# Ledger of designs, part 232: peptides against a protein of PDB entry 4CIC

Target 1, 148 residues: chain A of PDB entry 4CIC
Amino acid sequence: KVSTKGHYGVQAMFDLAQHFGEGPVSLKSIAERQGLSEPYLEQLIAVLRKAGLVKSVRGAQGGYILAREPRDIKVGDIIRVLEGPIAPVESVSQDDPEHSLKFDFSVTKSVWEKVKKSIEEVLDSITLADMLKDAEEAQMAQGYMYYI
Target 2, 147 residues: chain B of PDB entry 4CIC
Amino acid sequence: KVSTKGHYGVQAMFDLAQHFGEGPVSLKSIAERQGLSEPYLEQLIAVLRKAGLVKSVRGAQGGYILAREPRDIKVGDIIRVLEGPIAPVESVSQDDPEHSLKFDFSVTKSVWEKVKKSIEEVLDSITLADMLKDAEEAQMAQGYMYY

## One batch from the design tools (peptide; made by RFdiffusion4, then SolubleMPNN)

Design b2_p29_5_s1 (from b2_p29_5, 15 letters changed)
Fold by OpenDDE base, seed 3:
Structure b2_p29_5_s1 (fold): chain B 148 residues (1-148), chain C 147 residues (1-147), chain A 29 residues (1-29)
Amino acid sequence: as target 1 above (148 residues)
Amino acid sequence: as target 2 above (147 residues)
Amino acid sequence: SLILEGEFIEIGPDDEKGFEVVPGSVVVE
């Protein structure tokens, strides 16, 4: 399950990718475009900045930029930064010892490992550049539907 | 994320698959073998039974059996029954309107749809029969390491 | 067990299949 944090993080990073090369983007402008609260976005950006995915630019036209080219940022990188390792099975919180996954049956574990691997492969196969391309293709397709 | 419910559900179903053709298995015996509480397992089995994945057998040797052959039950079927649809992203509970995904950006949605599809493909590619085979192979491999 | 802690985003009403990817530390016990 991707958290809201992961989802909004990908949205914010995608917004920065769309403006890559145009200079710094304010958090306010990202928040407005992506329908996020500015305080929530500030928390996300702080984590992304600490992880080196985003840079802060100071000055009157200050804001944030991608720290790397969109092609060099995988969706998987964003998710790992915001959510940590992709985990297919919820570890039962330590508080209910009776429900502790004491019996990690090796065969069932292997199923979840296959799921994990599949998720990782998908998210690591998608870059922000791929997302930009998909967005452009979608816009072109919409444009063609208006001309027909 | 597979819930504890999904995880234990797959374990319970796998236990029933291991005993398929041997007659009804008591919930107590499944609970003991799988390290589950019997009350928790009872809740899981109730859902699985209602979905037609498990049958209850009455009598002195009563218990539960798989309703279908292990080859006809996908892991994905079990997960869908117990957890509902495989959603890679948790719906923000309706209660916090400020955190409602108001802007479902189509491109980001497509990423999660790809993840969903991938999970579904994996879980739908694995049957209880496949799991039985994997277990047998693992036991044989362990047996060969002891020689 | 990999626990992903976080608010979950619902992928669309038409999602016939629910799988929770929870952000969180994989505590391998």
Scores: peptide ipSAE 0.025, ipTM 0.761, DockQ to the pose 0.057; fails the geometry check
Fold by OpenDDE base, seed 4:
Structure b2_p29_5_s1 (fold): chain B 148 residues (1-148), chain C 147 residues (1-147), chain A 29 residues (1-29)
Amino acid sequence: as target 1 above (148 residues)
Amino acid sequence: as target 2 above (147 residues)
Amino acid sequence: SLILEGEFIEIGPDDEKGFEVVPGSVVVE
């Protein structure tokens, strides 16, 4: 499971990337296309805007745009903004007082730190531009299946 | 946070790796060294035993041993046994009937599949033997700080 | 399943307890 915030945040940002250069997109239109509730999307967009990944445009044809080009926004940037730093495995503060021995087993901790680093590297290797390219390739592949 | 099961399972397996070749280790001794409850450890060991990663030895000096050499047990093997396959992100069955549009957004799904694959590759690259080596290196480094 | 702690969206088949990537906490459930 990816967090709902992270997943929908990436979807919303991807929708804005698909419309990049076409002008502002309304939250309603993003919500409709991505199958998101408009109130939930409003909360996500507020966070993304505050972080400078999205800009709001005012007016009758107002809405939201990406604040940067799709190639300059990593999936990792979106995730860090919505959910905070991909935290090191917080030591299981087992609030269970009897098992409170935070055995900070340094070796086991190092395993999870390697996992974390790997996740960060993957998410930082994928841009919204890469996602756009993957979507185009998928559409072309589907188009070829309908002509056969 | 790593799940308690995965985290403690790796700790318990690592303890057994540290004692590999010394004979059977009691659950009590593992629990004491690793700061685990004995009942919880018993549940973990039962799963690990059923999966063939651990063997039980009967008798007065009985207990548990690794079923294979530490180099032949990956961290990924332990995690898969305790927690199931490092699953691709399950599609949000939002039971909320109104938002039931499983938009299987193929592109977003591919991002999470890449993350999953990366996690699997890391966990499958680390053996209990690698963890033993890392522990020895850490002890040597600490020993040099005391002198 | 390695679950990164947070509100998790299940991405994958319903039958496979998926990895949940939550920024800030890696929960290996």
Scores: peptide ipSAE 0.026, ipTM 0.769, DockQ to the pose 0.076; fails the geometry check
Fold by OpenDDE base, seed 1:
Structure b2_p29_5_s1 (fold): chain B 148 residues (1-148), chain C 147 residues (1-147), chain A 29 residues (1-29)
Amino acid sequence: as target 1 above (148 residues)
Amino acid sequence: as target 2 above (147 residues)
Amino acid sequence: SLILEGEFIEIGPDDEKGFEVVPGSVVVE
């Protein structure tokens, strides 16, 4: 399945978060660790850079870094940059407004708007710092399973 | 935009909810009121019927009815029938497990699982009866704007 | 677009605005 821009974007940003404070990371090294094609990652990083979520560092030890601390980057920020604003559900019925009961349309639309809002709230509640913490907890749990 | 099976399915089920207790509704009348193609609606209704959300009534005044009361049908039930279970996000990285850090994969997966859970909770919190109530409230609000 | 396809979440390109529920998936476009 074609990993969506959002999935790979979050994965790439998480890799940069794991290396935050260690200096610039090469696209090649991110691609290798995250199982991404380097050309695809270049496109993602270009968008993320333009949005100010990542910075390019020039020089022999150049690469990319997060532009903000992991705690200051929400998953929702990454998704909005890569996918745009989760647009209001433009009702498909805008194409034939004359025959659909306007009222039924409004109620159905409200269901999808509630779903959208819930997704946004979840994605805005998760930072890269939260993901780093979850990663550390998962590694500790795995380490304990190897010692038992 | 190709209206997704879920959108039209919820719309069709809502139409049946509005007519609940009035007897069988023809597919033609649902299609006309909801702006749906009758052939597409036939496919949706067939799936919904097979899942036991709607019943067909035979006869000259035949058609379809909800199989349960509007309060006993969640939007989530309709979506699960039409779309299948919102499956656990299988990580896209299952295709190349050798090169991705298994750990990074698990954390990213957990984000999407949280999103999935949130969607399910919302859709399971809304019944066709809730939609009927929202409809009545919206009609009253419009009526008050015209007076 | 956030596409919840069955076992996979796919996030589609920016150009598709809307929320679509596709068979097996909830698509937040």
Scores: peptide ipSAE 0.022, ipTM 0.760, DockQ to the pose 0.051; fails the geometry check
Fold by OpenDDE base, seed 5:
Structure b2_p29_5_s1 (fold): chain B 148 residues (1-148), chain C 147 residues (1-147), chain A 29 residues (1-29)
Amino acid sequence: as target 1 above (148 residues)
Amino acid sequence: as target 2 above (147 residues)
Amino acid sequence: SLILEGEFIEIGPDDEKGFEVVPGSVVVE
């Protein structure tokens, strides 16, 4: 599963990708376009910046930019930064020691490992550039629907 | 992500698959073998029974059995019964109305749909019979390491 | 429908400590 953090993180990174080459984008403008609270976005951007996926530009025309080209950022990279390793099974919090997922059941573990691998392969196959292309194709399709 | 409920549900169903053809298995015996609390297992089995994946047998030799052969039960079927439709994005609880995942962002939605499809394909490709076979192969491999 | 409530992965301040998955309450409706 992708957390809300992962979802909004990908959304914020995609917004930055749409403005790539236009200069720094303010958090306020991203928040407005993406329907996010500015404080929540600040937390996401802080993590993404620390991981080197985003750069901060200071000054009156300051804000944030992608640290790399959209083609060089996988969705999987964003998710790993925000959520860490993709775990298909929710780790039961250590607080119930009796319900420690005795992951020692080798067969069930193998099922979840297959799921993990599949998720990783999908997310690592999608770049922000791929998402930009998909958005352009969708806009063209909408444009054609208005002319029909 | 698979919940703890989904994980333990698959584990319990696999235990029933290992005993398929041996007659009814008590919840106590499943709980002991799988390291689950009996009350928690009762809740899981109730859901699985209602969905028709498990049957209850009454009497002194009563307990639970798989309602179908292990080859006719996919892991995906178990997960859908216990967790509903596989959602790759955690639904933000409706309690924060301001953070309604405006799923209207078509491009991000397509990413999660691809993830969903991938998970479904994997889980629908694995049966309890496949899991039994994998367990037998693992036991044989362990047997060879002791020699 | 089992709504898998969102486990918020809080990234703890220490880079080394793995993601604490806060178990979301699975409300079985």
Scores: peptide ipSAE 0.022, ipTM 0.756, DockQ to the pose 0.043; fails the geometry check

Design b2_p29_5_s2 (from b2_p29_5, 14 letters changed)
Fold by OpenDDE base, seed 1:
Structure b2_p29_5_s2 (fold): chain B 148 residues (1-148), chain C 147 residues (1-147), chain A 29 residues (1-29)
Amino acid sequence: as target 1 above (148 residues)
Amino acid sequence: as target 2 above (147 residues)
Amino acid sequence: SLILEGEFIEIGEEDKSGFIVEEGSIVVE
């Protein structure tokens, strides 16, 4: 599952990417644009800041900025910070180590490890810059649909 | 997350694949080998049977068999039956349709759709026959480590 | 359904594990 944290974290980081180079963005403005509660966004931003993906700027026009360029932040980086490592299926059956279950466990575990690896590869292949480009292309496509 | 249902469903189907061609396997024996409760396995097998992945054989030596050869059953088929389609992240925010949220929503949604597609591709690339082969290779590797 | 259900479980602060295999569905958490 991409948790709510992962989803909203990617949204918040994408909002900061859209404003990258324009200066600090207030949490209030991000919350308003992304449909998030400000307290929830504060928690997300605190984690992202601690991980060095976001910087806080102090002052009257203070707020938050991306700590790196959008091209240097992968979606996978955001998810790992918010959700931790994509844990393999922790088998509930850690308990009975002895019997024939170990082998079946290893094969089924390998399936889920392949799924995990595929997810990681996809998320690590997408940057905030890629998302910005996709957004621009989608806006242009909508603009063209209004002119036809 | 692979649900317990998906995980145990794949285990149960894999157990049936290991016994494919040997005749019907009892739910009790599957439950014992896979460390599952028999009632939970009954629920899984009922769904898998209804979907045509498993057949019930009646009689004194009755039980369950795969309805198709292991090579003709993908892990993705099992998961789709048990879990349904891999749904994209249902955004909780179905509620407020109006504002600028739609565009940001579309881009973030596309990320999760790419993840979904990758999961489907992986699960559809793995058959029960592939799992049997992996099991055999792992047993041989363990056997060689004991010699 | 492998509902990548966005039941965004508010993963509380402690559960840092994002892609957890939950009970029931392959949920890309």
Scores: peptide ipSAE 0.023, ipTM 0.773, DockQ to the pose 0.064; fails the geometry check
Fold by OpenDDE base, seed 2:
Structure b2_p29_5_s2 (fold): chain B 148 residues (1-148), chain C 147 residues (1-147), chain A 29 residues (1-29)
Amino acid sequence: as target 1 above (148 residues)
Amino acid sequence: as target 2 above (147 residues)
Amino acid sequence: SLILEGEFIEIGEEDKSGFIVEEGSIVVE
């Protein structure tokens, strides 16, 4: 499962990427296109803005824009902002203090560290520009299937 | 976070791997070594046994053994067994049917599919034998620091 | 299940190992 926050955050950022260079996008318009509640989107955008991934533009044509070019925003950057540092596996120690995993099995921990590293590598390999390209290719493929 | 189930499941399987070839290991002994509750371990072992990763041996020296050699059990196999097909988390669509993600953004989905694939590749690249080797190397390194 | 803590969206088909990305932590459930 992807966190709802991570998923919708990436969707919202992707929507802003699709409109990059067109000027500010209203939260309402993002919410409508992405099927998100406007209040929830407002919370996401607030976090993304605070992290400097999104800028707010004031005025009648106000709204939000990406703070950087789509190629300069990794999915990993979005996830780190929304979810924080991918916390190392919180040692399951907190929920049952009596069964605090006394044996921090360094070996088992190393497995999860490898998983974490792999996730980070994938998320850091994908930019919003890559996502835009994938969307364009998918649309072209659909268009060609209707013409054949 | 790794699920408690996945984490402890891998620990329990690793304990069984460390004792592979020594005969059956009691749940009590695993629980003591791994710092697990015996009742919780019993639940994990039941799932692992049903999936054919662990065998139960009956008798006075009874207990559990790995059903395969440590090299033939991937961490990915353990996780798939314990976690099952992750039941589709109730699509957030159930809580707010009106906000059913109408746009199955194929592109966003593809990002998460890539993440999933990467995790699977990592977990499938690690065997219990690899974990045993890593443990031996770590113990040797600690032993050399004391001399 | 590799549970990422938080509200999670299902990624992948029913029969496949699910990975849950938690808010703030990638939880391998």
Scores: peptide ipSAE 0.025, ipTM 0.795, DockQ to the pose 0.075; fails the geometry check
Fold by OpenDDE base, seed 5:
Structure b2_p29_5_s2 (fold): chain B 148 residues (1-148), chain C 147 residues (1-147), chain A 29 residues (1-29)
Amino acid sequence: as target 1 above (148 residues)
Amino acid sequence: as target 2 above (147 residues)
Amino acid sequence: SLILEGEFIEIGEEDKSGFIVEEGSIVVE
């Protein structure tokens, strides 16, 4: 499972990518298209804006735009911004400090480090531009199925 | 972060791999070596046994052994047994059923499916035999630093 | 806050991106 925050954050950023070059998009319009609550989207956009992935445009035709081109925003960039530093899970170590033997068995740790690295590599290999391309290809494939 | 269950499950299976061919190992001895509570280890071993990754040996010299050779047990097999199928990104649909508008935006789903596939590939590429080899190499490297 | 149900241990250095292996699910955090 992807965190709700990560999932919806990528979804919102992808919506902004689809409208890139068309001017500012309202949060209401993004929320409606992506099936998100507007208050939840406001929280996500605030974080993304603070990180410089999104820009706010003021005025009657105001809203949000991507701060960079879709090709210059990786999915990994979005996830890192939204999920922050992995908050140290407050170790359940508060209850039994004696059994929090960090058996730092280096070999088992290395397995999970390999998994982590693999996730990072995948997320850093996918840009919003790649996602746009995939969406276009999927739409074309569906269009061809209706004409046959 | 890895679930405690997944982490300690792999750790316990690795301990059994280190003793593979030496006969049955007691849960007490595994718990002591791996810094696990014996009751917690009993729960993990029960699941692993039911899945056929571990065998129980009865008697005074009884305990547990790997049911297969270390080369025939992937880390992915252990994780699937303990954690269930690496669930497809279940849509966040469970927590807010009203806002679970499955905007199944196929493209965003595909990103997470790629991540899932990558994790599965990594976990399925590592066997207990690979972990044994890595441990041996690490011990040799430490031994050379002391000379 | 993603309520991570279950006990988790930290594996690796704190990074800006992380993952959680949960029962029946892999969560990218």
Scores: peptide ipSAE 0.022, ipTM 0.787, DockQ to the pose 0.071; fails the geometry check
Fold by OpenDDE base, seed 3:
Structure b2_p29_5_s2 (fold): chain B 148 residues (1-148), chain C 147 residues (1-147), chain A 29 residues (1-29)
Amino acid sequence: as target 1 above (148 residues)
Amino acid sequence: as target 2 above (147 residues)
Amino acid sequence: SLILEGEFIEIGEEDKSGFIVEEGSIVVE
């Protein structure tokens, strides 16, 4: 399960990427297009803005824009802002003290560290620009399927 | 967070791998070495046995053994048995129907599918034999530092 | 299932395996 926060955060950022260069986008319009509640989106955007991934524009045509070009925003950057560092193993030690992993099996820990690293590498390899390209390719492929 | 179930399952299977070829290992001995409760380990072993990753041996020297060689058991196999398929996203649809993802954004879904695939590839690339080798190398490295 | 804890959105078809992503933690449950 990807956190709702991470998933919707990536969706909202992707929506802003699709409108990059067109000017500010209202939260209402993002919420409508992405099927998000506006209050929930306000919370996400507040975090993303504080992290410097989005900018607010004031005025009648106000709203939000990406703070950087889509190519300069990784999915990993969005996830780290919304969810914090990707940690594969928080020490099970805190929630069930009786089942405290007494044996820090260095070998088993290394497995989960490899998983973490792999997730980070994937998320850091995908930019919003890559997502835009994938969306365009998917739309073209669908368009071609309707013409055949 | 790796589930406690997945984490301890891998630990228990690794313990059995360390004793592979030495005969059956008692649940008590695994529990003691791995810092697990015996009742919890019984539940894990029951699932692993049903999946054919471990075998029970009856008798006075009874216990459990790996059902296959350590090289033939991937960490991914253990995780799939204990936790089911690695899915990056369970559908929110059941718990909060109002926030049902109406828009299956295919592009965002593809991101999470890439993450899933990456996790699967990593876990399927690591066997219990690889873990045994890593443990031996770590022990040798510690031994050399004392020297 | 490797559960990335958080409010989880089911992304993907038939197989009910969930990742829980907690704040700062990838929980494999």
Scores: peptide ipSAE 0.024, ipTM 0.779, DockQ to the pose 0.073; fails the geometry check

